Peptides against a protein of PDB entry 3V4O. Designs and how they scored, part 219

Target 1, 234 residues: chain A of PDB entry 3V4O
Amino acid sequence: DQPLAKDKVALLIGNMNYREHPKLKAPLVDVYELTNLLRQLDFKVVSLLDLTEYEMRNAVDEFLLLLDKGVYGLLYYAGHGYENFGNSFMVPVDAPNPYRSENCLCVQNILKLMQEKETGLNVFLLDMCRKRNDYDDTIPILDALKVTANIVFGYATCQGAEAFEIQHSGLANGIFMKFLKDRLLEDKKITVLLDEVAEDMGKCHLTKGKQALEIRSSLSEKRALTDPIQGTEY

## One batch from the design tools (peptide; made by RFdiffusion4, then SolubleMPNN)

Design b2_p29_8_s1 (from b2_p29_8, 10 letters changed)
Fold by OpenDDE base, seed 3:
Structure b2_p29_8_s1 (fold): chain B 234 residues (1-234), chain A 29 residues (1-29)
Amino acid sequence: as target 1 above (234 residues)
Amino acid sequence: SEIEEYLKEKLKELENEPLQPFSPLLPPK
């Protein structure tokens, strides 16, 4: 049987103009490109740029309000970030230098909240560095996740590695988005799609030995971003 | 919400700004 989504909602965050950290450029174009693609897939897309901690937390809260049983939820983030003890942290533009976990948003915490909504699919696309933040030794104690088998993480880089930006014809894209955008509309299981993106990235001369996509998933059903929406659409 | 709408407008404004050329491979994010 063809899997169905009750609805499809995406939150896209691109942080570029950091106050206390190096500014980025690619998130602008990446968010724009992904927005257009996801809308073609009938996602309700909320796209935001340069969010403070307060704004990011509010955006996530609003995003969660749009989720419900059977809804496909997709969170995309492009910006500075780090990973400590297996937890991914998104860095707001007003984060201090150095930033700590209390200044950032924990992705796994968001996942926990998404699971409480009984979503049909949870996709995280994280285009950020995954190096350890040596200035933060806090070990976050998070609630245990449910076994929902509907989770997909697409990390732009391997654990402990960095994500890069590339320029093409005067425009800058994240390397991850460069390859993702070519396949995102394909009617394939999301993990299969991302695997193909990973393969494309591996064949590229620019990224060979520098950046590799990592996929972490627990997806027991053939769920695709192209899955049709059932019931009332918004 | 009002904040979301404001931020969406901000996105639109930024999208209309021309990008400056950078190196083929920029520093890590």
Scores: peptide ipSAE 0.022, ipTM 0.475, DockQ to the pose 0.038; fails the geometry check
Fold by OpenDDE base, seed 5:
Structure b2_p29_8_s1 (fold): chain B 234 residues (1-234), chain A 29 residues (1-29)
Amino acid sequence: as target 1 above (234 residues)
Amino acid sequence: SEIEEYLKEKLKELENEPLQPFSPLLPPK
């Protein structure tokens, strides 16, 4: 039987106007374009720009309230970030310089909370740098994740690498979004779709040796973003 | 949903800023 989603909910965050860090350009366009695409896929999309730590935490909390058993949850983030010891941290616009984990949102913590909601699919699309933050020596102690086999991570960059922007004709996309937007509407298993995006990035001379998509998944079912919604919607 | 509608109202419309990599500038050691 074709997999069904009880509902489909996405939270898109684009941070650009950092107070204590370099400003970015691409998140604005990337969030907008992704919003339009996901809405075509019948996602309920909440898109937010330039969130403080407080606002980001509230947004995530509200996002989690929209999740329930069988719901497809997608979190997209474009902005500054870092990765320490396998944990990804999204940086709010009001983060200090240097920032630490207590100033940021840990993606893996969000995943844990999503698992508690018994979601049908958890997709994380992270368009941020993944370099280590040497000013943060904190090792997050995370509870063991459940084996739900419904998790997909799309990292715009490989571990330890940076994410970049590309400007064309006055519009600036992140490199990841440049390729993702061409395939996002395809009716394919999400991991297959992302794999094709990775191949497209690899074939482009602009990105070769510069930025590579990393996919981490434990998806045991043929779940696609195009999967229809059935049942009570939120 | 009501939550979605509420959060949509919090959308901030901004202008593009100068092109930068998605890399923060950390102070020197």
Scores: peptide ipSAE 0.034, ipTM 0.478, DockQ to the pose 0.256; fails the geometry check
Fold by OpenDDE base, seed 2:
Structure b2_p29_8_s1 (fold): chain B 234 residues (1-234), chain A 29 residues (1-29)
Amino acid sequence: as target 1 above (234 residues)
Amino acid sequence: SEIEEYLKEKLKELENEPLQPFSPLLPPK
């Protein structure tokens, strides 16, 4: 009953050097560390930093091309973002101020496209703010998602809240990554793993009352990032 | 793809840049 992945593919995006928004530092280290960890989990990892809208869209397109039936797909994003009407928007580095949905990438839209690939698992790790963008009054009409029961969202912060960076010894980590990296290699159902990360974050005096991990999932199978990759024979 | 390779190299370039120290707890993203 051991779940198997047809393959494992991850796209990691860290946006730091925004043109019209505050610059960040943590995504650099976070992407790097997560890359190394996911590679240890036999993920094929594409890691990118400071992507423009055009580059982000292309990266996502290329990522989707790597997905197929039974493939584990993981999308990690660290950067500015917002959430309107339950939709998460990743902000490219060249986004205007204020940015709107047309300038950003909708995660749920990406999820829809991933579902079309009949992936075995769709994991989204979003290290971004989730405040509403009051400057964007557009209500995106998204197609209804399929009931695939293979979706996991790890939000670095609660809805309407902010995500933070902490620095130690000159290097900054996102709060989320600080705790995620300690657990990521554990052979546990991904939702269980994230729940433990959430608990770890909650015990930290630095983040208590400031940032809390939110897990949103529809995962009916005991899928883990450690799941082995089955044979390459289709 | 060519785009992937380009962007990967971009990542490498950025990784070589040293991080400057900031406040222990930085403003929200």
Scores: peptide ipSAE 0.028, ipTM 0.490, DockQ to the pose 0.045; fails the geometry check
Fold by OpenDDE base, seed 1:
Structure b2_p29_8_s1 (fold): chain B 234 residues (1-234), chain A 29 residues (1-29)
Amino acid sequence: as target 1 above (234 residues)
Amino acid sequence: SEIEEYLKEKLKELENEPLQPFSPLLPPK
């Protein structure tokens, strides 16, 4: 029984040119490459770069409008970020220094909203640092998540660690994207795919001991990014 | 939507900028 997606929608955000924080380079290439790959997988892809807080919030809102029952939703983020109390925060380019949660977008809040859309699959690929932000002591009050068993997190790095960029073929990718792009088109359960990416990353001498992919999922079905859209041929 | 169109245009502008050289390993994000 092949799982089917009602539709497949992805929002890709790459933040590089921060006003008050170090500039990044890899997100441009990473977003570009991931966009091309996801389009090959018949995702409707919205790719955006260097978003302010206002723009990011609007982008997420628009993304959510594209989600509905049975739709596969994928959110990719590359940029500065942090993690407090298990909550991941994406940092807009206009965030102050230091930034606080009120200046950032909480991924778990987005997940909650995605669940309300009764999506078929929720995939988060977060290529950002996951260090604690000591300048923000706010404890987020989040609504309880539903038990949907359709959630997959791919953290480019482990909790409390940093993410890196690496040059490949004259261009710099995030380390996560370097390995992800090699396997993304494989017809495998998304968690299996990510597990293989994790192994590849672990075998690389450049990343061994420096960056490790963390997979967190509750996915109970054999769903893949390659799953066909209902009413269409793959 | 209007917002989506604006943001897509912004992306297009950024993508058309010349590529910069990168180091094999960059500082942590």
Scores: peptide ipSAE 0.031, ipTM 0.480, DockQ to the pose 0.036

Design b2_p29_8_s2 (from b2_p29_8, 9 letters changed)
Fold by OpenDDE base, seed 5:
Structure b2_p29_8_s2 (fold): chain B 234 residues (1-234), chain A 29 residues (1-29)
Amino acid sequence: as target 1 above (234 residues)
Amino acid sequence: SEIEEYLKKKLEERADEPLQAFDPLLPPK
């Protein structure tokens, strides 16, 4: 039976103009391109740039309000970040130097809240570094996640690795988005799609041995971003 | 939705802001 989405909602965040950290450029183009692609897939897309901690938290809260049973939720983030003990942290533009978990948004916390909404699919695309932040010695205490078998993580980098930008004629793309955009519209199970993106990254001399996509998934159904919205026919 | 429209507006406003620097890396500090 064809999987159906009750609705499709995406939150895209690109942080570039950090106050206390190196500024980035790729998130601008990446968010823009991904927005256009997801809209072609009938996603309701909320795209935001250069969010403070307060704004990021509000954006996530509003995003969660759009989620409900059977809804496909996609969170994309491009910016500074870190990973401590399996927890991914997105860094707001007003984060201090050094930043700590209390200054950042924990992706796994967002996942927990998404699970409470009984979503049909939870996709996280994280274009950020995954190095450990030695200035943060706290371990987030998270409640056990439910076994929903509808979770997909696309990490632009391996654990402990860095993410990179590619500069072309004044435009800069993240390496992850460079390859993702070529396949995102394909009617394939999302994990299969991401696997192909990973292969493309691996074959490119520019990225070979430099940046590799890591996919973590628990997806028991053939869910695709192209899945039709319930009540519509294609 | 109203929320979507509001947030889209914020994107448009911020997209016009000039970029002052570029770093090819996304390293944590």
Scores: peptide ipSAE 0.024, ipTM 0.504, DockQ to the pose 0.057; fails the geometry check
Fold by OpenDDE base, seed 4:
Structure b2_p29_8_s2 (fold): chain B 234 residues (1-234), chain A 29 residues (1-29)
Amino acid sequence: as target 1 above (234 residues)
Amino acid sequence: SEIEEYLKKKLEERADEPLQAFDPLLPPK
């Protein structure tokens, strides 16, 4: 019996034109390509570029309003970021240098809020660096997560490592998106799909030893991005 | 939703700039 989604909603954020940090090139193309792919999967996609902290928080709030019981929620982020104490922080374009947790959006906090909506699936695709921010000594005290068994993290890189952009056919993609886009439409459990993407990244001589995908999941059901929306036939 | 459509339009307005890169591998994020 194929799992069904009540609805499918995605928020895609690509930050590249930072004010106080190096500019990136890939997020524009990454968001565009992912948008088109997710739309083919019948996701309702909200795509935004170069968001300030205020705008990012508002976007997340609006995204959360679209979530409800059984809804598939997908958050994609491409930009600067860091990871402290297992918590991932997305950096807005107006973040100061150095940035701190108070200037950034904590992904795990977003996850908590998504869990409160009793979503059917929570997918986070984080194309950012995961190095510790030594300028941020804040230890976040977040509320404990619920045991929902519907969570999938696709980290573009390993813990404590960096994520890169790669030139391809005249355009720049994040290395993560470079490989993800080739498999995203496959009808497979999302963790299986990401595992195959990880293998592709590992086999490529350009990325081997440079960047590796990390999958962190608690997914007790065979959920796929291709799962049909309740009440529809495809 | 109306919000989704508005945000989609915002992307389209911002996505018109062509990207150019000279290096095969860009600096890390």
Scores: peptide ipSAE 0.326, ipTM 0.723, DockQ to the pose 0.040
Fold by OpenDDE base, seed 1:
Structure b2_p29_8_s2 (fold): chain B 234 residues (1-234), chain A 29 residues (1-29)
Amino acid sequence: as target 1 above (234 residues)
Amino acid sequence: SEIEEYLKKKLEERADEPLQAFDPLLPPK
């Protein structure tokens, strides 16, 4: 019984040229590589770089408009970020220093909105730090999530930890993307795929003990990024 | 795009070589 996607849509955001924060090097390459891979998987991919808060919010809104019942939605983010009280915040390039939650986009809020679309699969790949933002003590009030059993989080790093980039042969990748790209096309349940990525990251002497992938999932079906789209023949 | 062409070229040059011990970790995000 092969699961089918109504459609497959991905939003990729790479923020690197921050105005008030250190510039990053990898998001450009990461977004490019991931775009090519996801297109091979028949995702409709929207890839954007260096988004302001306004642009990020608009991009997410447009992304949500592309989601519908049974659609696979994938959100990838590479950039600065933080995690407060279990909520992940993506930092726009025009965020002030210090930034607060009101300046950032909450991933869990996006998840809530994706659930309202009755998506078939919700995948979040977050290549950002997950450290507490000490400059923001606001406790987010989030709406209760539905029990959809179709959620997968791939955190580039552990709770409270940092995510790194690595430079190799003149280019920089996020460590997450460095390992993810080697397995992304595999026809495996997405959580299994990510678990293998986690093992690869753990075996690398450069990343062992420095960065570890965390998988958080509620996925009751064998959903894979390779799942065919309804009405298509291969 | 021009950027895509550049990246494509550089990635081809890299040829998905494995990480080396001397490959540096950059400052954290």
Scores: peptide ipSAE 0.344, ipTM 0.861, DockQ to the pose 0.038
Fold by OpenDDE base, seed 2:
Structure b2_p29_8_s2 (fold): chain B 234 residues (1-234), chain A 29 residues (1-29)
Amino acid sequence: as target 1 above (234 residues)
Amino acid sequence: SEIEEYLKKKLEERADEPLQAFDPLLPPK
């Protein structure tokens, strides 16, 4: 049976021009390319660049307002970040140096809020470093997640590792997006699709021993980004 | 929202800007 989405909504954030941290280049192109691809998949896409903490929080709030029962929600982030104790933190462009959890947005908190919306699918694609932030000793107290079996995380890097940029066609791209874009439109279960991306990425000489895609999922249904929206022809 | 529209506009304006240099590695932090 073909799963159906009530709707499909994506929030894409690319942070590059940090005030107190090294500038990045790849997020611009990556957000642009992913936007075009997701639109082809009939996602309602909100794409934003260089967000302050205030703007990021507002963007997430607005994104959550678009979610409801059965809706597919996808959050993509490219920028600085870190991971402490299994919690991923996205760094706004106006974050201080050093940044701490109170300056950043916790992805797992967003997931919790998405679960409250009773979404049909929650996909997180995080193109950020996952190294520990030694300047943040906070152990976050997060609410327990529900058992929804509709969660997929695509980490551009393995735990504790770094993400890389490459240049092609005169533009900088993230390694993750380089391989993701070639398969994103395939009609496959999202975890299967990402596994194939991981294999492609693993064959790249630029990333061997440096960067590997990690897939973390609890997905009990054959959900795909290509799943049609309820009420549409397919 | 006004913020959303503003940010979308910024994205569109920058989409065509050429990238000069790139960093081969995202900073660890």
Scores: peptide ipSAE 0.028, ipTM 0.507, DockQ to the pose 0.049; fails the geometry check

Design b2_p29_8_s3 (from b2_p29_8, 11 letters changed)
Fold by OpenDDE base, seed 1:
Structure b2_p29_8_s3 (fold): chain B 234 residues (1-234), chain A 29 residues (1-29)
Amino acid sequence: as target 1 above (234 residues)
Amino acid sequence: SEIEKYLKEKLEELKNDPLQPYSPLLPPK
């Protein structure tokens, strides 16, 4: 009995043109390629580039409105970020220098809100740096998460490390997307799929010793991005 | 809503953005 999704919704955010931080290039291509792949998987995809704090918060709010019981939710982010005390923060393009948690979006807060929607699957693909922000001394107080056993985090890099970009065939991808795009359409449990991506990254001479994928999950069911949507006929 | 219109516009912008070659090695994100 194959698991079914009530619906599949993805929010993709790529921030490149920062006002007070180094500009990035790969998020454009990464978001573009991931958009096309997720659409092939019958995801309803909202793809956005260069969002201010206000726009990011609104985008997340709208994304949450699309989530409901049994819906697969996927959040992809490519841009600047940091991690303090196990909390991941996405940096909007208008963030000040230095930025603080109040200027950024906390991924774990979004997860909490997704859990309230009783989603069937929550996938976070975070292609950002995970170094500590020394300018932010705030210790986030987050509510305890529910035990939903449907959460998957794919961190493009390990804790305390940076995410990189790599050019292939004239185009630059984030390293994470370079390997993810080759396997994303495979009909496999999402954690298995990401594990294979991690192995691919580890075997590549360009990324070995430089960037490693970290998978953090509590997924008790064989959920895949390829899972069919309820009521669909093929 | 206004935000929905904004999201649609941004999505269209993404679709219409041309891909171009980048440098082999870029600064970390």
Scores: peptide ipSAE 0.026, ipTM 0.471, DockQ to the pose 0.034; fails the geometry check
Fold by OpenDDE base, seed 5:
Structure b2_p29_8_s3 (fold): chain B 234 residues (1-234), chain A 29 residues (1-29)
Amino acid sequence: as target 1 above (234 residues)
Amino acid sequence: SEIEKYLKEKLEELKNDPLQPYSPLLPPK
């Protein structure tokens, strides 16, 4: 049987205008373009830019309220970030310098909460650097994840590396979004789709040796972003 | 929700910001 989504919900966050950190450019265009693509896939999309810690936490809370059994949830983030001990942290625009985990949002915590909603698919697309934050020596204690086999991580860069943005004809895209947008509408298993994006990035002379997509997934079903919503006919 | 409404409005404001955030190549850290 073809997998079906009870609903499809996406939260897109792009942080650019940091108060205490270097400003970014690409998230604006990336969020906008991804919004349009996901809407074509019948996602309910909430797109937000330049969020404070308080606003980010509220956005995530509201996003989680839209999730339920069988719902496809997609979280996209473009901005500053770091990774400590396998935990990914999204940095709000009002984060201090230096920032610590208490100032940031842990992606794995969000995943845990999504699992509690019994979602049909959990997709994380993280366009941020994954270098260690030496100013944060804390190790988050997370509850054990359930074995749901419905999790897909698309890291714009490999562990310990940086992500980049590039400008085309006056518009700046993140390197990840540059390649993702060309394939996102394809009716393929999401891991297969991302694998093709990874290959495209690897073949580009601009990104070779600089940025590589990392896919981390446990997905036992052939689920795609194009999967129809339950109750709809095509 | 009210929060979603507020945040969506903020997004629209940022889209219309005269400070167009475009640069050739930058690393989002």
Scores: peptide ipSAE 0.021, ipTM 0.495, DockQ to the pose 0.037
Fold by OpenDDE base, seed 4:
Structure b2_p29_8_s3 (fold): chain B 234 residues (1-234), chain A 29 residues (1-29)
Amino acid sequence: as target 1 above (234 residues)
Amino acid sequence: SEIEKYLKEKLEELKNDPLQPYSPLLPPK
């Protein structure tokens, strides 16, 4: 049978105007374009730009309130970030220099909370650098995750690598979004879709040896972003 | 609520923010 979503909710965060770190440009365009695409997929989309730590935490809390059993949840982040010990950290615009884990939001911690909602699908699209932060020696201790087999991570870069922005026809996208936007509406299992995006990115001469998409998933069902919402015509 | 107001404002800012040209390749983020 066709997998169904109880509902589909997305939180998109683009951080650009950092106070103590280099400013970015692409997150504005990337969030805008992704918002339009996800709305075409009948997602309820909350899109936010330039969030402080306090604002980001509040946004995540509100996002979690929209999740429930069988709901598809998608979190997209574009901005500064880092990865330590397998944990991904999103950097708020008011983060100090240098920042530490206590100043940032841990994606895996959010995943834990999403699992408690018994969601039908959890998708994380992280367009940020994944280099180690040498100024942060903290090892987060998280509760063990449930075995839900409904988790997909799309990292714009491989572990230890950087993410880049590129201009096309006067507009700048992140490299990840440049290729993702061309395939996002396809009716395919989300991991298959991301594989195709990875292949497209790999053919780009500008990113060879610099940036590669990494997909990390535990998805036992053929779930797609195009899956219809229960109670709707399809 | 305050959070709803905030979210609406931020969303509105996104909708009304004009797209502008940027450099061909920007620094890593």
Scores: peptide ipSAE 0.023, ipTM 0.488, DockQ to the pose 0.034; fails the geometry check
Fold by OpenDDE base, seed 3:
Formats: C-alpha cells, sequence, structure tokens
Structure b2_p29_8_s3 (fold): chain B 234 residues (1-234), chain A 29 residues (1-29)
C-alpha cells in the first residue's frame, strides 16, 4: 500500500549574519532552493533567515504547532553548529563567543517533541559542522525517545567533521544542497534518496575526501517526500 | 502570524538574487 501523509510541514532555518562568529553565505541560497523544491512536493514551508536564540525557539514552537498525528515534519538547518555526546546543536546568530548549549537549540530535543505529536515521518537535514565544542562540557540530560521507527537524519558531514560552503563574489549553493537539490523530487524512499545523494557527493572530485553525507535512520516504512497527502489540510 | 510575515518578506528578497550553483569549494561552516 502507498504510504500517505496527513500533511507535510517543513521548517527551514538559515543563519548567516552572526554577531560574534564568522559570517556565512550559502544558507541564503540553500534555503531559497530548498523552499522551492519542498513546495513542489506540497509541503507547507516556513523559511526563516538569521534568527536569534529567542526567534529560533519561537520558530520551533510554531513549527510544532503545525504537526499532528501522521504529519510529515522536516527540519532543515544551515549555519554554525556543533555536536557533543551525540547531540546536535544549532547556533543562533546572537550566540556569544564561545557559545554553549544553553545558547543553542538541541535537535534531539526537538525530535522528542515531534514524537509527542505522533508524526508520520521526522526528517532532519543538518548542514552544519559536527565537531565537538571544547568550550562546552555540559552533558545534556534528555528524555528518552520513543521507538517510532520514523526518523531520518541527513548530516551534511560525518560525525566530528566539517561541512563546507561554496564562496565567491556571487551567491552559490552549499555543498550539501548542491547535490540534494538534484534528487529531492524523486519518488523514492527518503533514505534511498539520501543514499544516492551521498553517492553523488562521493563521486565529485571537489568533495571527495573532504565532505561526506552521513545518514542515520530508523525508518521501518517506505516513506517518501513525494507521498500523497490525505485528510484535512491545515 | 508574525513569523509567516517574516517568511514572506525574506522569500521575496531571495527571489531577486541570482543563483551561482557552480563555484569552487571553500571553508567549513
Amino acid sequence: as target 1 above (234 residues)
Amino acid sequence: SEIEKYLKEKLEELKNDPLQPYSPLLPPK
């Protein structure tokens, strides 16, 4: 049987103009491209740029309000970030230098909240560095996640590694989005789709040995971003 | 909502910028 989504909602965040950290350029174009693609897939898309901590937390709260049983939820983030003890942290533009977990948003915490909404699919696409933040030794104590088998993480880079962007005088995609956008509209299981993106990235001599996509998933059903929507629309 | 309004404004800004999808690989995020 063809899997169905009650609805499809995406939150896209691109942080570039950091106050206390190096500015980025790729998130602008990446958010734009991904927004257009997801809309073609009938996602309700909320796209935001350069969010403070307060604004990011509010954005996530608003995003969660759009989720419900059977809804496909997708969170995309492009910006500075780090990973400590298996937890991914998104860095707001007003984060201090150095930033700590209390200044950032924990992705796994967001996942926990999404699970409480009984979503049909939870997709996280994280285009950020995954190096450890040596200035933050706090071990976050998070609530245990439910076993929902509907979770997909697409990390733009390997654990402990860095994600790269393309920079020149103009606007260009980041590395991850460059390859993702070519396949995102394909009618394939999301993990299969991402695997193909990873393969494409690996074949490119520009990224070979520099950046590799990592997929972490627990997805027991053949869920695709192209899955049809059923039920009441929001 | 305010967030939706912000979204629309930012999206309009993005649409007016040209895209350069092919450029050399540069620094980590």
Scores: peptide ipSAE 0.017, ipTM 0.461, DockQ to the pose 0.035; fails the geometry check

